Peptides against a protein of PDB entry 3OGK. Designs and how they scored, part 24

Target 1, 307 residues: chain A of PDB entry 3OGK
Amino acid sequence: ATPDRLSRRFPNLRSLKLKGKPRAAMFNLIPENWGGYVTPWVTEISNNLRQLKSVHFRRMIVSDLDLDRLAKARADDLETLKLDKCSGFTTDGLLSIVTHCRKIKTLLMEESSFSEKDGKWLHELAQHNTSLEVLNFYMTEFAKISPKDLETIARNCRSLVSVKVGDFEILELVGFFKAAANLEEFCGGSLNEDIGMPEKYMNLVFPRKLCRLGLSYMGPNEMPILFPFAAQIRKLDLLYALLETEDHCTLIQKCPNLEVLETRNVIGDRGLEVLAQYCKQLKRLRIERGADEQGMEDEEGLVSQRG

## One batch from the design tools (peptide; made by RFdiffusion4, then SolubleMPNN)

Design b1_p10_3_s2 (from b1_p10_3, 6 letters changed)
Fold by OpenDDE base, seed 3:
Structure b1_p10_3_s2 (fold): chain B 307 residues (1-307), chain A 10 residues (1-10)
Amino acid sequence: as target 1 above (307 residues)
Amino acid sequence: SLSLVQLRRA
């Protein structure tokens, strides 16, 4: 499809999702006319798609100029922006979005690659947005943003239900969790084991409605922090947890209402058996191969055709 | 240690 054809057929379009380069195209060595750039679409949105509320770019090349134009064209009418595995922009582009789109409800940049200039975009979002429902910069690296801004967002955005972040120290998010009273989903953060303080995270309090969770670097020593609310967990992301097969079995037994599990092959056939036994509501199972699977001593950490 | 992004890309 071309931008002009889309606008002619659907002038009242409210939601647009574009998929750019295929999975095999890992490099930005793409001709300008390939369709991987959002520029012609942003132009079309500005001119002819004036009812558009939701924009989802997946694997597209997005410049700061594109984001600035989109932001100014849609302003407070833009409710959703998803930069899903996109590249080509900096935090200046993000700043433009949050500056001009004050009523944005969903902002996603999961797995996007960008140049970080500063943390102003998150600060601006924190200072002026009260509409945010979903914030997702999972699998990104921000070094200049503040967890205090995230806390401010939680305090001001009462409809905030899903937040996925990078490697914030989880203890720096205590204020965020306290403020995020309606939060149902959280992924990311960083659990950092301290041998001198084994109970470092034991007093961590999660939002009451939390039921979809993926804590990065969670090991068996930290896992018990989930037990008080494990029965209400419906989704677990264990891809980057530090759990072995038996740890998986322990946790799964505590989650009888689990519907979605994402984990590594370390779960093993044993873990899958336990999953089948205890999680009768399971709807989706994703098993990935870990980068360090070859170094794991857990012999049971292999999913066979039996499982 | 590797970041999550690095781990996924490996």
Scores: peptide ipSAE 0.092, ipTM 0.819, DockQ to the pose 0.682
Fold by OpenDDE base, seed 5:
Formats: sequence, structure tokens, C-alpha cells
Structure b1_p10_3_s2 (fold): chain B 307 residues (1-307), chain A 10 residues (1-10)
Amino acid sequence: as target 1 above (307 residues)
Amino acid sequence: SLSLVQLRRA
């Protein structure tokens, strides 16, 4: 479908999701005319889709100009923006979005590739937004944003329920977790093992409603921080955890209410057996073959037909 | 093999 055809057929469209072509090895190597640019769609949104409040671009090329146009066109009517695995923009584009769309509820840049100029976008969001429910820049590379702004967002956005971040040191998020009283989901961060200070994370206090979790780089030494609330965990993302088969077994046994598990093949047949035994409410299981685990001949670390 | 960090950045 073309943008103009969409608007003619559905002038009152409130939610739009566009999917670009699958990523090649490098997104910038895709031919210019492959049709993955959001520009014509943003133009159409600006002119003819005046009730649109939710926009989801997946695997699209998005420029700062596109974001600026979208921001100004929809302003406070824009409630959801998802830049899902997109590229082509900088943090200036994000700044425009949060500056003009002050009532945005969902802002997602998960797995997007962008040029980071500064941390102003998150600061602006922190200073002016009170509506945010979902913030997701999981698997992104931000180095210039402040954890204090994230804390401010948590304090000001009382409906904030899901936050996924990049590689913030978890200890820098203590204030955030304290402020995020209604947070149900957290993914990302960075746990850093310190042999000289093995207990450095043991005093972390998580939001009381937290039930969907994926802590990056969590190893067996850090895993016990979950034990006090493991029984309330409904979803675990262990794709970027540093857990071996036995660690999986240990954690799974403590999560009887687990509904969703995402992990690598390191869980093994043994882990799957434990999962079947203890997690009777499991609804979804995703197992990926980790590149870091390729070539390992550990039989327990492999999911076989038996598992 | 790719590290977890590399996988996350990919």
C-alpha cells in the first residue's frame, strides 16, 4: 500500500505500524530505493492522518527531519512512538519528539541505531513529561544520558510501568528504582562482577510490583538479588544474562509463577526439565542459540530433541 | 564467537 491510498481508505486511522525490509548485514548498504524510508509516510501523516496517535516504525530509515515533522504535526496528540530497529536519526530527532509531544505515553527506540549528540532528549523528557508509561531504549548505545533524568522521569510519571534501558550501571539506578513505585517491567542495565566487592548489589531494592525482568550481564553471583521476589516473577529475559545451565535450574526453581522465559540454548535439556517441573504456568518459551556458546560441547548446555 | 556485548550492539 502507498501512503496516499492508506489515508484515503482510513482517514480516521489512530494507529499505524509500518514494517521495512529485513535488515541486511549493514542497514546502510540497502539500496536507496528499497522503500524503507518513512518520509513519505510522515508527510501523509502530517497532512491527512490527523487522528493518528500511535506510530510504530519497524526496520525503517528515519531521519531527524522526519521526526521533527512528525513531532510538530502530531504534537500532544502523539501518545506512542516506536522506533523499532530503525536507523538514520540522531538524538536531535528524539529531542524534537519529546519537546513537542509532551504527553507521549510510550517511547521506544529498542535496537535502533542512531548518532548520539547529547543527552538533552532525556533531560527534556524528564523536565516536562508526566504521562510516560513505557520507556524503552533497550539494546541501544547511549553514553551521554543521565541516570538522574531517568530518576526524575520515574518520580514525575506515576503511571510508568515498563522501562528498558541500555548499559546503565545498576547502582546508578538506585534512585530510579526507589522513585518508580509502579514499575512492573525492567530490562537492561549493567551488572558488573566485582570480586573485591561481591555483595555490592545485594542491597538493591527493586520496585515492589516488578514481575517482568531482564538484567543484562547478570551472573550467578548477582542472581541472588532476585530471590526475595522470584516467586512474583512472571517474565524473565535471560538472553543477556551470564548464567550457565545449573544457574538456570537454580533460578527457575525459584520462579513457580513464570509465564514467559527467553534464554539461550545454555539452559540445556536439564534446564528444560526443571522448567517443566516447576513452572506450570509457562505460556511462552524462547530459546536462542547464542553465538558465544557456539562450539561448546557441553551436553547439558545444549537443547536436544529430548529436552 | 561473538560476545554478549557484541550481540547486543548488533
Scores: peptide ipSAE 0.051, ipTM 0.787, DockQ to the pose 0.308
Fold by OpenDDE base, seed 1:
Parts: C-alpha cells; structure tokens; sequence
Structure b1_p10_3_s2 (fold): chain B 307 residues (1-307), chain A 10 residues (1-10)
C-alpha cells in the first residue's frame, strides 16, 4: 500500500503503525522504492490524515525533518508517538516533537539509535507536558538527560503509569519514584554493586502501585528490595538481571500473581518447575539465550525438553 | 561495564 492510497481509503484514520521490514509484518505498507523511510508517510499525514493521533514507526528511518514536519502537522492532536527500533534522527527531532505536541501521552524511542545532541528534549517535556502516561526510552543511550527532568515529569504528569529508561543510577531516581505516585510499570535503571556499601539500595521506596518491573543489573543482593511487594508483581523483566537459577526460584516463589515473565535461559528447568508450581496466573513466558549462557556446561542453567 | 545496549548486541 502507498500513503496516498491509505489516506484516500481511510481519511479518518486515528492510529497508524508502519513496519519497515516485512519479516514479521502481515502487511507491507511501504513501497520498495521508498525503502524504510517515513518521509512519504509523514507527508501524507501532514496533508490528509487530519484525525491521526497515534503514530508507530517500527524499524524505519526517521529524520529530524520528518519529526519536525510530523510535530507541526499534528501538534496537540498527536497523543502517541512510538519510534520503535528506528534510526536516522537526533535529539533535535525529539525536541521538535515535545515542543509542538504538548499533549502527547505516549512517547517511545525503545531500542532506537540516534545522535544525542543534548538533553533539551526531556527538559522541554518536563517543563510543559502534563498529559504523559507512557515514557519509554528503554535500551537507548542517553547520556545528556537529567534525572531531575524525569522527576519533574512524574510530578506534573499525574497519569504517568509506565516509564522505561536507560542506565540511570537507580539512586538518582529516588525523587522520581517519590513523585510518580501512579506509576505501575518501571524498567531500566542501573543497579551498581558496591562492595563497601551492600545496603546501598535497601531503602529504595517504590511507587505503591508498581506491579510491572524490570530492574537492570539486579543481582541476588539487590533482589530483596522487591520482596515487600513481590506478591503485587504482575510482570517481571529479568532479561538484564544478574540472577542465577536459584535466584529465579527464590523470586518466583514470592510472585504468585505473576502474569508475564521475560528471562534468560539461566532460569533452567528447575526455575520453570517452580514457575509452574507457584505462578498459576502466568500468561506469557519469554526465554532468551543470553550471551553469557552460550556454551555453559551447567545443566541447571539450561532449559531442556523437560521444562 | 557494558551498557544494556551493548549486552543485547553481544
């Protein structure tokens, strides 16, 4: 399908999702001659899709010019922008989005690659947005953004329910967690082991409604910080946790209401048995082979046909 | 230490 054909057929389209590569897409809407560039789509959005409030680009090339055009065309009507595994833009493009789309509710750049110019985009978002519900720059490399801006966002956006971030030191997010009273989901951060201060993270206070969680670099020493609300946990992302098989078993036993688990092969057959025993509400299980687990001879850390 | 992005790509 072409952009113009789409707009002619569906002039009142409110939500658009485009995928750059058809491998997992049922519908390849991108003409081959346009490759994975969003430019022709942004042009069509600007001209003819006046009710479009949600845009999801997956694995596409997105330039700052594209983002600027989109931002100006949709302005406060744009409620959702997902740059999912996209590339080609800089933080200037993000700045344009948050500057012009003051009522954006969902902003996602998960696994996107970009050139970071500054942290102004997050600051602008913090200064002017009160509508944000979902902020997701998980698996990205932002080095110039401020955790203070994230705290401001939490304070001002009372409907903020899901935040996924990069490698913020988790202690720098204490103010954020305190402000994010309605937060239900958090992923990312960075837990840094300090041999001289093993209690470093024991006093972390999480939002009361937190039930979907994925703390990066969480090891067995940090895992107990979850125990007070483990029964409340519905989703765990352990892909980037530093838990061994036994640690998985310990944690899983404390999460009887777990619905979604994402983890690595280290869970092993034993962990899967424990999961089956204690997590009767489990709906989705994702197991990946971690790089560190490739070629491991320890059978306990391997999933076999038994599990 | 490797970033999450680096760990995922490795």
Amino acid sequence: as target 1 above (307 residues)
Amino acid sequence: SLSLVQLRRA
Scores: peptide ipSAE 0.094, ipTM 0.820, DockQ to the pose 0.647
Fold by OpenDDE base, seed 2:
Structure b1_p10_3_s2 (fold): chain B 307 residues (1-307), chain A 10 residues (1-10)
Amino acid sequence: as target 1 above (307 residues)
Amino acid sequence: SLSLVQLRRA
């Protein structure tokens, strides 16, 4: 399909999703010469798709100029922008989006590759947006953004229900969690083991409605912070938790209302048995091969056809 | 320390 044909067929299009070519490897950038540029589509959006409020680019090449043009063309009519595994832009492009699209509800750049110039985009978002419902920069490396801006967003965006972030120290997000009163989903952050202070996370207070969770680097020492609300957990992302088989069993037994579980082979056949016994509401199960489990000979840490 | 992205890509 071509952009011009799309606009002629669907001049009142509200939502557009474009998919580029698969990456050769998960760590590779999208080549600049493969032809997966969003530029011609952004031009068409600007000229002829004036009802468009939702844009999803997946594995596309997106430049700052593309983002700037899109931002100015759609302005406050843009409600959703998803840069899903995209590349080619910098934080200047993000700044343009949040500057011009002040009523954006969903902003996603999950697993995108970009050049980080500064943290101004998140600050601008914090200063002017009150509409945000979903913020997702999971699996990204932002080193120049402030957790204080995230807190401000939570305070100002009362409909904020889902936030996925990179490696923020969880203790820096205390103010964020306090402000995010309607938050239902949180993924990311960073739990850091401290042998000298094993209880440093025990006083964390999570939003009361939190039911979908994926804390990065959560180990067995941190896991108890979930126990007070484990019965209300409906989705767990344990892909990047540091839990062994027995830890999985312990946590699963405390989550009788679990509907979605994402984890690694370390859950083992034993963990799957426990899951079947205690989680009768389970709807979706994702098991990935972790690099750490690929060489393990421990049968409990492996999922077989028996499970 | 490695970021989550770095760990996943390793």
Scores: peptide ipSAE 0.085, ipTM 0.809, DockQ to the pose 0.709

Design b1_p10_3_s3 (from b1_p10_3, 5 letters changed)
Fold by OpenDDE base, seed 2:
Structure b1_p10_3_s3 (fold): chain B 307 residues (1-307), chain A 10 residues (1-10)
Amino acid sequence: as target 1 above (307 residues)
Amino acid sequence: SLSRVQLARL
């Protein structure tokens, strides 16, 4: 389909999702010669799609100029922007979006590859937005953003229900969790083992409505922080947890209301048996092949056709 | 420690 054909057929389009070409490798930039530029679509949105409030680009090449044009064209009418596995932009493009689209409800850049210039985009979002419901920069590497801006967002955005972040130290997010009273979903962060202070995370207070969770680098020593609310957990993302088969069994037994599990093959057939026994409400199971396939001689850490 | 990007590529 061409942009011009889309606008002629659907002048009142409210939601657009574009998919580019597959990337050769995870988290790599899409080469320019692969095509998949959003530019002609952004031009069409600006000129002819005046009702568009939701934009989802998946595996597209997106420049800062494209983001700036989109931001200025849609302004406060833009409710959703998803840059899903996109590339070609910098944080200047994000700054333009949050500066001009002050009523944005969903902002996603999950698995996107970009050049980070500064943390101004998150600061601007924190200073001016009160509408945000979903913020997702999961599997990204922002080094220049402040956890204080995330806390400010939580305080100002009363409808904030889902936040997925990069590698923030989880203790830096204490203020965020306290402010995010309506938060239902959290993924990301970083749990860092400290042999000298094994209980450093035991006093973490999570939002009372939290039921979808994926803490990065959570090991068996940190896992007990979930036990007080494990019965209310409906979704677990364990893809980046540091749990072995037995740890999976321990956690799963405490989550009788689990509906969605995403994990690696380390769960093993044993973990799947425990899952079947204790999680009668399970609706979706995703098992990815992890690095653990290559090294663990333990038969228990492999999912076979028996499980 | 492996980054999430490294863990996802493995």
Scores: peptide ipSAE 0.026, ipTM 0.682, DockQ to the pose 0.482
Fold by OpenDDE base, seed 5:
Structure b1_p10_3_s3 (fold): chain B 307 residues (1-307), chain A 10 residues (1-10)
Amino acid sequence: as target 1 above (307 residues)
Amino acid sequence: SLSRVQLARL
């Protein structure tokens, strides 16, 4: 479909999702003339889709100019922006979005690749937004943003229910977790094992409603921080956890209300047996092959037809 | 070890 055909057919469109490059294609392999640019769509949104409040670009090329145009065209009417696995923009584009779209409820940049100029976009969001419900920059590389801005967002956005972040040290997020009283979902962060201070994370206090969780780099030594609320966990993302088969078994046994599990093949047939035994409410299971696990001939870390 | 971002790009 072309942008102009869409607007003519659906002038009152409120939600748009565009999919660009196929999953198997690397961004650097996109031909220059490939239809993966959002520019013509942003032009059409600006001119003809005046009721559009939700935009989802998936695997698209998005420039700062595109974001600036979108921001100015939709302003406070934009409730949702998802830059899902997009590329081509900088943090200046994000700054434009949060500056002009002050009532944005969902902001997602998950797995997007961008140039980071500064942390101003998150600061601006923290200073002016009170509407945010979902913030997701999971699997991104932000180094210039402040955990204090995230704390400010949590304090000011009382409807904040889902936050997914990059590699923030979890201890820097203590203030955020304290402020995020309604948070139900958290993914990301960075747990860093310290042999000299094994208990450094044991005093972490998570939001009381937290039930969907994915802590990055969580090993068996850090895993016990979940035990006080494991019975309320409904979703676990263990794709980036550092858990072996037996660690999976230990954690799964403590999560009888688990509905969604995402993990690697390290769970093994044993972990799947434990999952079947203890997690009777399981609705979705995702198992991926980890690149790191392809070389481990450990039979316990492989999912067979029996599992 | 690959960062989670590197793993997501694979």
Scores: peptide ipSAE 0.027, ipTM 0.703, DockQ to the pose 0.523
Fold by OpenDDE base, seed 4:
Structure b1_p10_3_s3 (fold): chain B 307 residues (1-307), chain A 10 residues (1-10)
Amino acid sequence: as target 1 above (307 residues)
Amino acid sequence: SLSRVQLARL
């Protein structure tokens, strides 16, 4: 469909999802500039889609100018913006969005590639937003944003239920977790092993309602921090955990209410047997091939047709 | 330990 055809047919459109590039673009098989610019869509949104409150761009090229135009056109009517695996923008574009769209409820940049100029966008969001429900910049590389701004967001946004972040040191998020009283989902962070202080994470306090979790770089030494609330866990993302097969078995046994598991083939047939035994409410299972497991011919760390 | 970027690309 073309933007102009969409607006003519659906002038009262509230939600728009656009998909640009095929998955093959992830492997550099498709030129970066191929066919996925949001510009003509943003122009159409600005001019003709005045009831649009939700925008989802997937695998598209998005410039700062596009974001600025979208922000100014929709302002406080924009409730959801998802830049899902997008590229071409900087943090200036994000700043424009949060400056003009002060009632935004969902902001996602998961797996997007961008140029980071500063952390002002997160600071502005922290200073002015009280509506945020979902914040997701999972699998992104922000180095200039402050954990303190994330804490401020948690204090000010009482409906905040899902937060996914990049590589924040998890101890820097203690204040955030304390403030995020209604948080149900957390993914990301960074757990860093310290030989000199092996118990540095043992006193982490998670939000009471936390039931969907994915801690990056969680190893077997850090895994026990989940045990106090493992029975309430409904979703686990273990794709970026540093758990072996036996560690998976240990954790799964403690999660009888698990509904969604995402992990690597390291779970093995043994882990899948344990999963079937203990997780009777399981609805979805995702198993990815791990790069680190390429070349380990150990049968225990591979998922076969038997699992 | 592999970075998340490395784990996602492979």
Scores: peptide ipSAE 0.025, ipTM 0.688, DockQ to the pose 0.495
Fold by OpenDDE base, seed 3:
Structure b1_p10_3_s3 (fold): chain B 307 residues (1-307), chain A 10 residues (1-10)
Amino acid sequence: as target 1 above (307 residues)
Amino acid sequence: SLSRVQLARL
């Protein structure tokens, strides 16, 4: 579809999802100049899609100028922006979005690649937004943003239900978790084992409604922090957990209401058997191959055709 | 160790 054809056919469009480069582009099969630029769509949105509230760009090239134009064109009418696996922008573009779209409810940059200039975008969001429901910069690297701004967002945004972040030290998020009273989903952070302080995370208090969780770098020593609320867990993201097969079995047995599991092949056939035994409400299972698993000799950590 | 972003791109 072309932008002009879309606006003519659907002038009252409220939600737009565009998919750019297919997965095949990862294999250099698609020229760099493939029409994955959002620019013509942003122009069309600005001119002809005046009821558009939700924009989702997936695997597209997005410039700061595109973001600035989109921000100014939609302003407080923009409720959702998802930059899903996008590239080409900097934090200046994000700053423009949060400056002009002060009623944004969903902001996603998951797996996007960008140039980080500063942390001003998150600070601006913290200072002026009270509408945010979903914040997701999972699988991104920000070095210049503050966990205090995340805490401020949690305090000011009463409808905040899902937050996915990069590698914040989880202890720096204690204030965030305390403020985020309605949070149902959290992914990311960083658990850093300290041999000298084995109980470093044992006093970590999670939001009461938390039921979808993915703590990065969670090992078997940290896993017990989930046990007090494991029965209410409905989704686990263990892709970046440091759990072995037996650790998976231990955790799964504690999660009888699990509906979605995302993990690596380290779960093994044994973990899948335990999952089938204890998790009768399971709806979705995602098993990825770990990059480092080519070197792990643990024969038990392989999912066979039997599992 | 690879970052999560690096691991997801592999």
Scores: peptide ipSAE 0.028, ipTM 0.708, DockQ to the pose 0.554

Design b1_p10_3_s4 (from b1_p10_3, 9 letters changed)
Fold by OpenDDE base, seed 4:
Structure b1_p10_3_s4 (fold): chain B 307 residues (1-307), chain A 10 residues (1-10)
Amino acid sequence: as target 1 above (307 residues)
Amino acid sequence: KLSLVEIRRA
């Protein structure tokens, strides 16, 4: 399809999703000049798609100029922007989006590759947005953003229900969790073991409605922080957890209402048996082959067709 | 019960 054909046929289009690079190809293995530029689409959106509220770019090349044009064209009418595994932009482009689209409800840049100039985009979002429902920069590398801005967002956006972040130290998010009273989903962060303070995470308080969770680098020592609300958990992302097979079994037994599980091959057939026994509401299971698990001969840490 | 099972390479 071409942009001009789309606008002529569907002038009142409200939602657009574009996919560029092949799904099967690794993001970094596809040259930036391969194609999949959003520029012609942004031009068409700006000129002819005046009802567009939701834009989802997946594996596309997106420049700061593209984002700036989109932001100014749609302004407060833009409710959803998803930069899903995109590249080519900097945080200046994000700043333009949050500056001009002050009623945005969903902002996603999960697994996108970008140049980080500063943390101004998150600060601007914190200062002016009260509409945000979903914020997702999971599996990204932001080093210059402030957890205090995230806390401010939680305080000001009362409809905020899903937040996925990069590698914030979890203790820096205590204020965020306290403010995010309606939060249902959280992924990311960073749990860091401290031999000198083994209980440093024991007093971590999560939002009371939290039911979809993925804490990065959660090990067996930190896992007990979930036990008080484990029965409430509906979705677990354990892809980046540091849990072994037996740890999986321990946690799964405490999550009888689990509907979605994403984890690594370390769960093993044993973990899958426990999952089948205790999680009768399970709807979706994703198992990844971890790089660290390659070459392991121990069948306990492997998933076979038996599971 | 389980409706979707996905096995992928990380």
Scores: peptide ipSAE 0.020, ipTM 0.668, DockQ to the pose 0.039
Fold by OpenDDE base, seed 3:
Parts: C-alpha cells; sequence; structure tokens
Structure b1_p10_3_s4 (fold): chain B 307 residues (1-307), chain A 10 residues (1-10)
C-alpha cells in the first residue's frame, strides 16, 4: 500500500498501523531499503488524513523531523502514538510529541532504539498531561528520566491503567505506585538482590487493582512480595524474571485466576503440568526459548509435546 | 535462535 492510495480510499481514517521490516528480514530475505521510513506517511497524515487520532508504527524508521511534523499536524487530536520497535529518533522527537499533543492517551516506545539527549520529554508530559491511560517504554534504556516525573504523571492522570518501564530500581517507584490508584498493569522496573537486606522489597505496596504484572529480575527471594495479591493476578510476564522451574511451580500454584502467562522455556513440562492443574482460567500461554537457555541440559527446563 | 510457542485455550 502507498500513502496516497490509502488516503484516497479512506479519507476519514481514525487509526493507522504500519509495519516495517518483518522478522524474516533477519534472514536477509528483504532488501535493506524496503519501505521502512515513515516520512511519506507522515506527509500524507498531515495533508489528507485529518481525522487520524491513532498511529502505530512497528519496525519503522522514524526521525525527529517526522515526529515533529506529526505532532504539529495532529496536536491535541492525537490520542495514540505507538513507536513499536522503531529507530532513528531522539528524545527531542518525543519532546515534540508531548509538547504539542497534550491530550495523548497512549504513548508507547516499547523495544525502540533511540538517542537519549535528556529527560525533558517525561518532565513535559508530567507537567501538562492529564489524559494518559497507557505509558509504555518497556525494554528501553532511559538513563536521564526521573521516577519523580512518573509519580507526577500517576497523580495527574487518573485514568492511568497501564505503565511499562525500563530498569528503574523498584524502590524508586514507591511514590509512583502510591499515586497510581487505578493502575491495573505494570511491567519493568528492576529488583536488585541484596544479600545483606533480603527483606528490602517486602514492604512494597502495589496499586490495589494491579492484576497484570511483570517485574524484571524478580528471583525466588523477591517472589513472595506477590503472594498477598497473587489470587487477583490475571497476567504474568516472567520473561525477564530469574525464576527456575520449581519457582514457577510455586508462583503458579498461588495464581488460580491466571489468564495469560508469558515465560521462558525454563518453566518446563513440570511447570506446564502445575499450570494445567491450578490455572483453570488460562487463555494464553507464551513460551520463549531465550539465549541463556541454549546450553541448559536440565530436562525439567525444557518444554516438549508432553506439556 | 529464539523460539516462540504460543498456546491459546478456548
Amino acid sequence: as target 1 above (307 residues)
Amino acid sequence: KLSLVEIRRA
């Protein structure tokens, strides 16, 4: 499809999702210059797609100029921007988006790569937005943003229901969790084991409606912090948890209302048996074989046709 | 190589 053809056929388009290079590109099956730039689409949006309120770019090349043009063209009409596994922009582009799109409800940069210049974009978002429902920069590396701005966003955006972040120390997010009264989903953060203070996370207070969760680097020593509300957990992202097979079994037994589980091959056939026994509401199971498990010889850490 | 298995239950 071309931008002009889309505009002519659907001049009142509300939502646009563009996919760049598919996963097959990793096998050199697709030319490097294959339609990956958003520039011609942003031009078309600016000129002819004036009803567009939702934009999702997946695996696209997005420049700061593209973001600036999009921001100014849609302004407060832009409700959703998803930069999903995109590249080519800096935090200046993000700053332009949050400066001009004051009523944005969904902002996603999950797995995007970018040049970080400063943390101004999150600060600007915190100072001016009250509409945000979903904020997602999961599996990104922001070193210059402040957890205080995240707390401010939670305080000011009463409809905030889903937040996914990078490797913030989880204790720095205590204020955020307290402020995020309606939060249902949280992924990311960083749990850092301290042998000298094993209880340092035991007093964490999560939002009372939290039911979709993925805490990065959570090990068996930290896992008990979930037990008080494990019965209300409906989705677990354990892809970046540090749980072994038996740890999975322990946690799964405490989550009888689990609907979605995402984890690694370490769950094993044993974990799948426990899952089938205790999680009768399960609707979706995603299992990834990570690079760290390529050399594992433990049969319990392998998923076979038995599970 | 990363592998993905997704199971959907009714």
Scores: peptide ipSAE 0.026, ipTM 0.652, DockQ to the pose 0.043
Fold by OpenDDE base, seed 2:
Structure b1_p10_3_s4 (fold): chain B 307 residues (1-307), chain A 10 residues (1-10)
Amino acid sequence: as target 1 above (307 residues)
Amino acid sequence: KLSLVEIRRA
């Protein structure tokens, strides 16, 4: 489809999702000059799609100029922007979005590759937005943003229900979790093992409604922090957890209401058996191939046709 | 190749 044909056919379009072609190598790598630029679409949005409130770009090349044009064209009418596995922009583009789109409800940059200039975009969002429901920069690397701004967002956005972040130290998010009273989903963060203080995370207080969770680098020593609310967990993302087969079994047994599990093949046939035994509400299972397959792992650490 | 995946009208 072409942008001009889209606007002529659907002048009252409210939601647009565009996908670029699959990446050949790394999941964040988009070949240069492949033609998957959002520019012509942003031009068409600006000129002819005056009711568009939701934009989802997947595996597209997005420049700061594109984001600036989009931001100014849609302003407070833009409710959703998803830059899903995109590249080509900097945090200046994000700043433009949050500056001009003050009522944005969903902002996603999951798995996008960008140049980080500063943390101003998150600060601006924190200072002026009260509408945010979903914030997702999962599997990204922001080094210049402040967890304090995330806390401010949680305090000001009463409808905030889903937050996925990069490698924030979990202890720096204590204030965020306290403020995010309606949060149902959290993914990301960073759990860092401390041999001298093995219980450093045991006093963490999570939002009461939290039921979809993925804590990065969670090992068996940290896993017990989930036990007090394991019965209310509906979705687990264990892709970046540091759990062995037996750890999976331990956790799964405590999550009888689990509906969605995402993990690596380390769960093994044993873990799948335990899953079948204890998680009768399971609706979706995703098993990724991890580096686990290359090692001399025990039979329990591999998923076979038996599982 | 660019693919349009989802179109929603009001």
Scores: peptide ipSAE 0.013, ipTM 0.507, DockQ to the pose 0.024
Fold by OpenDDE base, seed 5:
Structure b1_p10_3_s4 (fold): chain B 307 residues (1-307), chain A 10 residues (1-10)
Amino acid sequence: as target 1 above (307 residues)
Amino acid sequence: KLSLVEIRRA
């Protein structure tokens, strides 16, 4: 479909999702920068889709100019922006979005590639937004944003229910977790093993409603921090956890209400057996090939036809 | 070579 055809057919469109690259791109089968530019779509949105409140760009090229135009065109009418696995923009583009779209509820940049100039976009969001429900920059590389701004967002956005972040040290998010009283989902952060202080995370207090979780770099020493609320966990993202097969078994046994599990081959047939035994509410299972499969040919760490 | 297995129960 072309932008002009879309607007002519659906002038009152409220939600738009565009996909610019096929999934084959994740296998490096498509050259970098191959795919659709959002520019013609943003132009069409600005001119002819004046009721649009939700925009989802997936695997597209997005420039700062595109974001600026979109921001100014939709302003406070924009409730959802998802830059899903996109590239081509900088944090200046994000700044424009949060500056002009003061009532945005969902802001996603998950797995997007961008140039980071500063942390002003998150600061601006923290200073002026009270509507945010979902913030997601999972699997991104932000180094200039402040955990304090994230805390401010949590304090000011009473409907904040889902937050996915990059490599924040988890201890820097203590204030955030305290403020995020209604948070149901958290992914990301960074757990850093300290051999000299194995209990440095044991006093971490999570939001009471937290039930969807994915802590990056969580190893077996940190895993016990989940045990007090493991029974209420509904979704686990273990793709970036540092858990072996036996660790998976230990955790799974403590999560009888688990509905969604995402993990790597390290779960093994043994882990799948335990999963089947203890997690009767399981609805979705995702297993990816991890680096562990290349380094260790342990039979227990591989998913086979038996598992 | 990346492998992905997704099981969804309806």
Scores: peptide ipSAE 0.024, ipTM 0.645, DockQ to the pose 0.043

